# Ledger of designs, part 246: peptides against a protein of PDB entry 2FGR

Target 1, 331 residues: chain A of PDB entry 2FGR
Amino acid sequence: SSVTLFGIVDTNVAYVNKDAAGDSRYGLGTSGASTSRLGLRGTEDLGGGLKAGFWLEGEIFGDDGNASGFNFKRRSTVSLSGNFGEVRLGRDLVPTSQKLTSYDLFSATGIGPFMGFRNWAAGQGADDNGIRANNLISYYTPNFGGFNAGFGYAFDEKQTIGTADSVGRYIGGYVAYDNGPLSASLGLAQQKTAVGGLATDRDEITLGASYNFGVAKLSGLLQQTKFKRDIGGDIKTNSYMLGASAPVGGVGEVKLQYALYDQKAIDSKAHQITLGYVHNLSKRTALYGNLAFLKNKDASTLGLQAKGVYAGGVQAGESQTGVQVGIRHAF

## One batch from the design tools (peptide; made by RFdiffusion4, then SolubleMPNN)

Design b2_p25_6_s2 (from b2_p25_6, 17 letters changed)
Fold by OpenDDE base, seed 3:
Structure b2_p25_6_s2 (fold): chain B 331 residues (1-331), chain A 25 residues (1-25)
Amino acid sequence: as target 1 above (331 residues)
Amino acid sequence: SEEDKLLKEFLEKVLKEQLEEEKKK
């Protein structure tokens, strides 16, 4: 049996030119290149190709020393794995987000990530962004000639909000082809939640693909999120992403990513463009810089996620520029 | 449609409320 302590401390200086009041915000932020974390994991060989595992991981906030506390909300799983794949019990990334966020060149963090995995409808569930779930059972297949899949189910445990009685229930999965330079995936998910105290289904479909040309990598996402209310119209968002990355000088990586968020319920679009650079000082330590521009149209109020500085929205139709410069250290 | 109008009004209200909460931070 082995136990490994691991983590990432990622801290940055961040700036956004507009908050909800139209004022600039700046300061020390966290998780600009990767989410800062502390974790414990281990495996036990049970013989015959069967292994037991555990994984406990929580977010670290380096700017304030975790003033709000520490928990294992990132992942808290026990697992069995073998030739059949892996079964996990516990809070984790849902299978759809685990696979489909892998196409985000900004690692689903900082001011540059694809923001499609979001609560688009003021859903009242704790995980209405479609990223993680409590009470989750997950299964992941092995890779068979490139083909792989993952499935998950989360129990609602009779959680109620207003008249909604199945809040937190998740069912979803993906199918994928991962072979050499090519990756492609299709994910489907439904989560039960509430909007305005009324039962709502968060339906999600996501297509992702990437290809590594050696000299550069291209990546793309197509997503539809629909909050289907039992009473009232659907709240639908179509999200699109296209990104490219390339190695620079053997020690660096440049990234460029564009995303479009077509918010159908408010007839409003938001455009996000992010330029990023990572400079590896070692295998464990990197410097990075991100420059992001978010243009909201009409009633759109999206804000860049400068965690630790400002992650809120802006006035309707306003644009926001963000900068992060930081250090990432892995251990 | 009337339903689309009501939905839009609802979302605009929610977005406004969220912005107001963020101004207090």
Scores: peptide ipSAE 0.134, ipTM 0.717, DockQ to the pose 0.011
Fold by OpenDDE base, seed 1:
Structure b2_p25_6_s2 (fold): chain B 331 residues (1-331), chain A 25 residues (1-25)
Amino acid sequence: as target 1 above (331 residues)
Amino acid sequence: SEEDKLLKEFLEKVLKEQLEEEKKK
């Protein structure tokens, strides 16, 4: 048996030119290249190809030393694995987000990531962004000649909001083909939540693909999120992403990613474009810089996620520019 | 449709409220 302590401390200087009042924000932020984290994990060989595992992971906020506390909300699982794959019990990334966020070249953090995994409808559930779930059971297959899959179910435990029952229930999964330079996946998920105290299903379909050409990698996502309300019209968002990355001089990586968020319920689009660079000082330490532009049209109010500095929205139809320059250290 | 209009108005209201709360932080 082994226990490993691991983590990442990622801290940056960040700037955005507009907040909700139209003023600039700047300061020390976190998690610009990778989410800062502290975790413990371990495995036990049970013989016969069977292993037990545990994983406990929480987010670190280096700018304030976790003034709001520390928890294991990123992952808190116990697992069994073997030739059959892996079964996990506990809070974790839901299978759909775990697989489909892998196509995001900005690692689902900072000012450059794909923001499609979002609560688009003022859903009242804690995990209405479709990223993680409480009370989750998940299963991941082995890779069979490239083909693999993951499935998950989260218990609602009779959680209610307003007249909505079954809040927090998740069912979802993905199928994928991962072979050599090619990766492609289809994910489907449904979460039960509430909007305005009324029962709502958050339906999600996501397609992802990437291809590594050696000299560069291309990656793409297509996603539809639909909050289907028992009373009232659907709140639908179509999100698109296309990105490219390339190694630079054996010590760096440049990334460019574009995303479009077509918010159907408000007939409004937002465009995000991000240029990023990572410079590896070692295997564990890197410098990085991100430059992002977010253009909101019409009633769209999206903001760049400069965690620790400003992650809120902007005025309807306003554009925002963001910069992050930081250090990432892994241990 | 009228339903689409009501939904849009609702979302615009919610977004506006969120923005106003963020201005107060």
Scores: peptide ipSAE 0.073, ipTM 0.667, DockQ to the pose 0.011
Fold by OpenDDE base, seed 2:
Structure b2_p25_6_s2 (fold): chain B 331 residues (1-331), chain A 25 residues (1-25)
Amino acid sequence: as target 1 above (331 residues)
Amino acid sequence: SEEDKLLKEFLEKVLKEQLEEEKKK
């Protein structure tokens, strides 16, 4: 049996020009290029090609030293793996987010990521962004000639909010084709939650694809999220993303990503464009800079996620500019 | 988050308005 301690410390200086009051915010933030984390993992060879594994991972907030505490909410799994693939028990990324966020060139973190995996409807469940789940069982297939898949189910354990009695139940999965420079995936998920104390289904469909041309990579996402309410109609958001990345001088990477969030329930769109650069000082240490623009139209109030500085919304129809400059160190 | 709070307040308002309209029908 082996145990590995691992982590990332990513800390930045961040600025956003508008908060909910229209004021600027600036300071020291976290997780601009990669989510800061501390983890323990290990495997045990059980013989015959079977392995047991564990993974415990929590988020690190370098700006305040985890003043709110440390937990293993990023991942807390035990697993069995072998020629059949991998079965995981415990809190983790749900299979849909695990696969489909891989097409986000900003690694689902900082001010530049695709923000489609979101609680679009003020859902009252803890994980209504569709990213992770408690009480999760997951299965991931091996890659067979490019084809692979993942499936998951999370138990609600009779969690109630208001009149909703199955909050936190998740069922979902993806199918994918990963071969050489090409990746393409389809994900489907449903999560039970509550909105206004009433039972609501969060349905999600996501298509992702990328192609690596060697000199550049293109990536795209198409997503629809529906919060199906018994009263008031569906809260639907269509999210689109297109991004490109390219290596620079053998030590750097430049990224450009555009996203559109069409929020149907409020007939309002938001446009996000982000330019990022990562400069590798070593295999473990990088400098980075992100510049993001978020343009809200009409009733849209989306904000950039400058974690540790400001991650809230803005006034309806306002635009926000964000900057992050930081250091990422992996160990 | 503050964003979630603003969205919640907005959606609660919209929901309330919709419920009131449905009661008038």
Scores: peptide ipSAE 0.019, ipTM 0.511, DockQ to the pose 0.009
Fold by OpenDDE base, seed 4:
Structure b2_p25_6_s2 (fold): chain B 331 residues (1-331), chain A 25 residues (1-25)
Amino acid sequence: as target 1 above (331 residues)
Amino acid sequence: SEEDKLLKEFLEKVLKEQLEEEKKK
């Protein structure tokens, strides 16, 4: 058997020019290039190609030393794996987010990431962003000539909110083709939740693709989220992302990513553009900088996610500029 | 539609409430 302690400490100085009151915020933030984490993982060879595994991972907040505590909400799984693939039991990324966030050039963190995996409808469920689930069983296939898939089901355990039952139930999966420079995926998911105390289905469809040209990488996402309320109209958001990255001087990487969030229920769009740079000081340590601009139109109130500094919204129709400069260290 | 109007009004209300809560932080 093996046990590995691993982690990332990512801390930055961050600035946003507007909060909900129209004032600037600045300070020390976390997780600008990668989510800061502490984890334990290990495997046991059971023979015959079968392995048992465990994975425990929690988020680290370096700015306050995890004042709110430490948990394993990022991942807490036990697994069996072999030639058949991998079965996981426990809280984890749902298969759809695990695969489809891989196309985000900003690693689903900081002020630059694709923000489509979001609670768009004031859903009352704990994981209405479609990223993780409690009580999750997941299965991942091996890669067969490029083709791979993942499936997941999360038990609701009769959780209720208002008159809504089955809250927290997830069913979803993806199919993908990963071969050489090409990656492409289709993900589908449904989660049961509540809006205003009424049963609501969060439906999600996501397409992702990337191609590595060697000198540059292109990546894209197309997503629709739809909160289907038992009573009332659907709350639909179409999210689009296009990004490019390129190595610089053998030790650096530049990233540019654009996203559009078309919030149909409020007939409002938000535009996000982010420029990022990572400078590798070593295999484990990097300096980074992010510059993001978020333009809200009409009733849109989206804010950049400067974790540890300000991650709230802004006034309707306001724009926000954000900067992060930080250090990422992996161990 | 009337339904779309009601939905919009609901979401605008929710967004406003969220903004007011964020101002208190």
Scores: peptide ipSAE 0.055, ipTM 0.656, DockQ to the pose 0.011

Design b2_p25_6_s3 (from b2_p25_6, 13 letters changed)
Fold by OpenDDE base, seed 3:
Structure b2_p25_6_s3 (fold): chain B 331 residues (1-331), chain A 25 residues (1-25)
Amino acid sequence: as target 1 above (331 residues)
Amino acid sequence: SSAAEALAALLQAILEAQRAAEAAA
């Protein structure tokens, strides 16, 4: 049996030129290159190729010392694994987000990530961004000549909001092909939630692919998110991402990523472009810088996620520029 | 903003230095 303490402390100085009032924000932020975290994990060999595992992981907010407390909301699982794959019980990334966010070159954090995994409809559920779920059972297959899959189901436990009686129910999964430099996957998910106190289905379809050419990596995402409402019509967003990364001088990595968010319910688009650089001082410590531009059109109010400084929206049709410079340390 | 300009200049300088190092190798 083993127990490993692990974590990341990632803290930055961040700036955004506009908040909801049109004013600049600046200060000390967190999680610019990787989400800051503290975790415990371990495995036990049960013999015959069977292993038990546990994983407990929570987010760290280095700028305020976790003033709102610490929890294991990132992951709190017990698992069995073997030749059959892995079964997990507990709060975790849902299978769709676990696989499809892997194509985001900004690791689903900071001001540069793909923001398609979002609550687009003022959903009242706690996890209406489609990233994690409570009461989750997940299964991941082995890799069969490159082919692999994951499936998950989360119980609603009769959670109610307004007249909605199945809030928090999740069902979803992905199929993938991972072989050498190539990765491709398709994910499908449905989550039950509420909007305005009325039952709403959050449907998600995501296609991802990447190829590593050695000298550079290309990555892409295509996603549709649809909040299906009985009254008021569907709230649909089509999200697109294309990114490239390249190693530099054996100690650095440059990243460029573009995303488009076509918000159909408000007939408005947002464009995101991010340039990032990571400089490895060691295997465990890196310096990084991100420069992001977010252009909102028409009624779009999206904001860059400068966590710890400003992660809110902007005025409709306003553009936002963001900068992060920070240190990441892994242990 | 001055901060964005400074970062852009720094990133450009790093990229130029890297290109110069690659051309000298």
Scores: peptide ipSAE 0.010, ipTM 0.371, DockQ to the pose 0.016
Fold by OpenDDE base, seed 5:
Structure b2_p25_6_s3 (fold): chain B 331 residues (1-331), chain A 25 residues (1-25)
Amino acid sequence: as target 1 above (331 residues)
Amino acid sequence: SSAAEALAALLQAILEAQRAAEAAA
């Protein structure tokens, strides 16, 4: 049996030129290159190729010392694994997000990430961004000649909001091909939620692919999210991402990523472009900088996620520029 | 072919699980 303490402390100076009032925000932010975290994990060999595992992980907010508390909401799982793959019980990344966010060159963190995994419809569920779920059972296959898959189901436990029942129910999964430089995946998910106290289905389809050319990596995502309301029209968003990364001088990495969010319900688009650089001082410590531009069109009000500084929206049709410069330390 | 079969199987499993969940609700 083993127990490992692990974590990341990632803290930055961040700036955005516009908030909801049109004013600039700046200060000390968190999680610019990687989500800051503290975790415990371990495994037990049960013999015969069977292993038990546990994983407990919570987010760290270095800017305020976790003033709002600490929890294991990132992951709190017990698992069995072996030649059959892995079964997990507990709160975790849902299989779709776990796999499909891997194509985000900004690791679903900071001001540069793909923002498609979002609550697009003012859903009232706790995890309406499609990233994690409570009461989750997950299964992950081994890799069979490149092919792999993951499936998950989260119990709603009869959670209700307004007239909506089954809130928090998740069902989803992915199929993937991972072989050498190539990765490709398709994910499908449905989550039950509420909007305005009315039952709503959050349907998601995501396609991702990447190829590592050695000198550079190319990555892409295509996603459709639909909030299907019992009353009212669907709230549909089509999200697209294309990114490239390249190693620099053996100690650095440059990243460029573009995303388009076509918000059909408001007939409005948002364009995001992010340039990032990571400089590895060691295996565990890096300096980084991110520069992001978010251009909202028409009624779009999206904001960059400068966590700890400003993560709200902007005025309709306004553009936002964000900067993060920080230190990431892993232990 | 194998990828298409895997995708089809996944889709079927999701649909079946959804139906089962709906029936149990």
Scores: peptide ipSAE 0.006, ipTM 0.305, DockQ to the pose 0.013
Fold by OpenDDE base, seed 4:
Structure b2_p25_6_s3 (fold): chain B 331 residues (1-331), chain A 25 residues (1-25)
Amino acid sequence: as target 1 above (331 residues)
Amino acid sequence: SSAAEALAALLQAILEAQRAAEAAA
């Protein structure tokens, strides 16, 4: 049996040139290169190739010392694993997000990440971004000659919002091929939620791929998110991402990522481009900088996610520039 | 529920596999 304490403290100075009022925001932010976290995990060998595991992980906010408290909402699982793979019980990343966010070169955090995993429709569910779920059962296969898969189901536990029942129910999974420099996967998910107090299905399809050429890595995502409403029509967003990363000088990494968010319900697009650099001072400590530009067209109001400084939207059709410079320390 | 039944079946299969592995060792 083992128990490991682990974490990341990632804190930055961040700036965005526009908020919802058109004013600049700046200050100390968090989680610019990796999500800051504190966790406990462990395993027990049960014999016969079977292992039990636990994982408890919560987000750290270094700018205010977790003034709003601490919880294990990032992950709270017990698991069994073996030659059959892994079964997890508890709140976690849903299988689709766990796999498909791995193609995001900005680690699904800071001002540079792919923002497709989002609540596009003012969904009233707590996890309508499609990233995590409560009451989740997950299964992950081993890797069989490159092929692997993950599946998940989250119980709604009769949660209701307005006239909508089954809120928080999730079903989804992915199939993938991971072999050497190549990774490719297809994810499908449906989550039940509410919009305006009415039952809504959040359907998601995501294709991801990456290839590591050694000198550089390319990564891409194609996603459709569709909030299917009985009344008012569907809210559909097509999201696209293409990124490249390359090692620099043996201790650094440069990253460039572009994303397009085609928001069909408002017939509006947003374009995001981010340049990032990470400088490793050690295996545990890095300096980083991110520069992001977000161009909203027409009715689009998307904002960069400068957590701890400003993560809201901007005025319709406005562009936003963001900068983060920070320290990441892992323990 | 079908999900609970599937989980129960999976857990049972895991336990059976473990017992089989222990018996073969």
Scores: peptide ipSAE 0.006, ipTM 0.252, DockQ to the pose 0.023
Fold by OpenDDE base, seed 2:
Structure b2_p25_6_s3 (fold): chain B 331 residues (1-331), chain A 25 residues (1-25)
Amino acid sequence: as target 1 above (331 residues)
Amino acid sequence: SSAAEALAALLQAILEAQRAAEAAA
């Protein structure tokens, strides 16, 4: 058996030019290039190709030293793995987000990521962004000539909000083809939640693909998220992403990503463009900079996610510019 | 360089997508 202590401390100076009042915000932020984390993991060889595993991981907030406490909400799993793949029990990324977020060149963190995995409808469930789930059972297949899949189910445990029952139930999965430079995946998920105390289904479909040309990588996402409300009509968002990354001088990486969020319920679009650069000082330490521009149209009020500084919205139809410059250290 | 061309192509695609999205709005 083995046990590994691991983590990332990622802290930045961040700026956004507009908050909800139209004022600038600046300060020390967290998780600009990678989510800061502390974790423990280990495996035990049980013989015959079977292994047991555990994984405990929590987020670190370097700006305040985890003033709100530390927990293992990023992942808290026990697993069995072998020639059949891997079964996990416990809170984790849901299979759909685990696979489809891999096409985000900003790794679902900082001011540059694809923001499609979001609570678009003021859902009252704890994980209505479709990223993680409590009480999760997940299964991941091996890779068979490029083909692979993952499936998950999360128990609601009779959680209720208002008149809504089964809150927190998740069912979903993906199918994928991963072979050499090519990756492509389709994901489907449903979560049960509540909006305004009324039962709501969060339905999600996501298509992702990437190709590594060696000199550059291209990546794309197509997503539809639909909060199906019993009363008040559906809240639907179509999200699109296209990005490229390229190595620079063997020690750096440049990234450029565009996303479009077509918010159907308010007939409004938002455009996001992010330029990022990572400079590796070592295998474990990097400097980085992100520059993001978010243009809201019409009634759209989206804001960039400068965690630790400002992650709220802006006034309808306003644009926001964000900057992050930071240090990432892995251990 | 192929990387510069890829970046240029991406920038162009982004600009075209923005224009298309703005025209459809």
Scores: peptide ipSAE 0.010, ipTM 0.420, DockQ to the pose 0.011

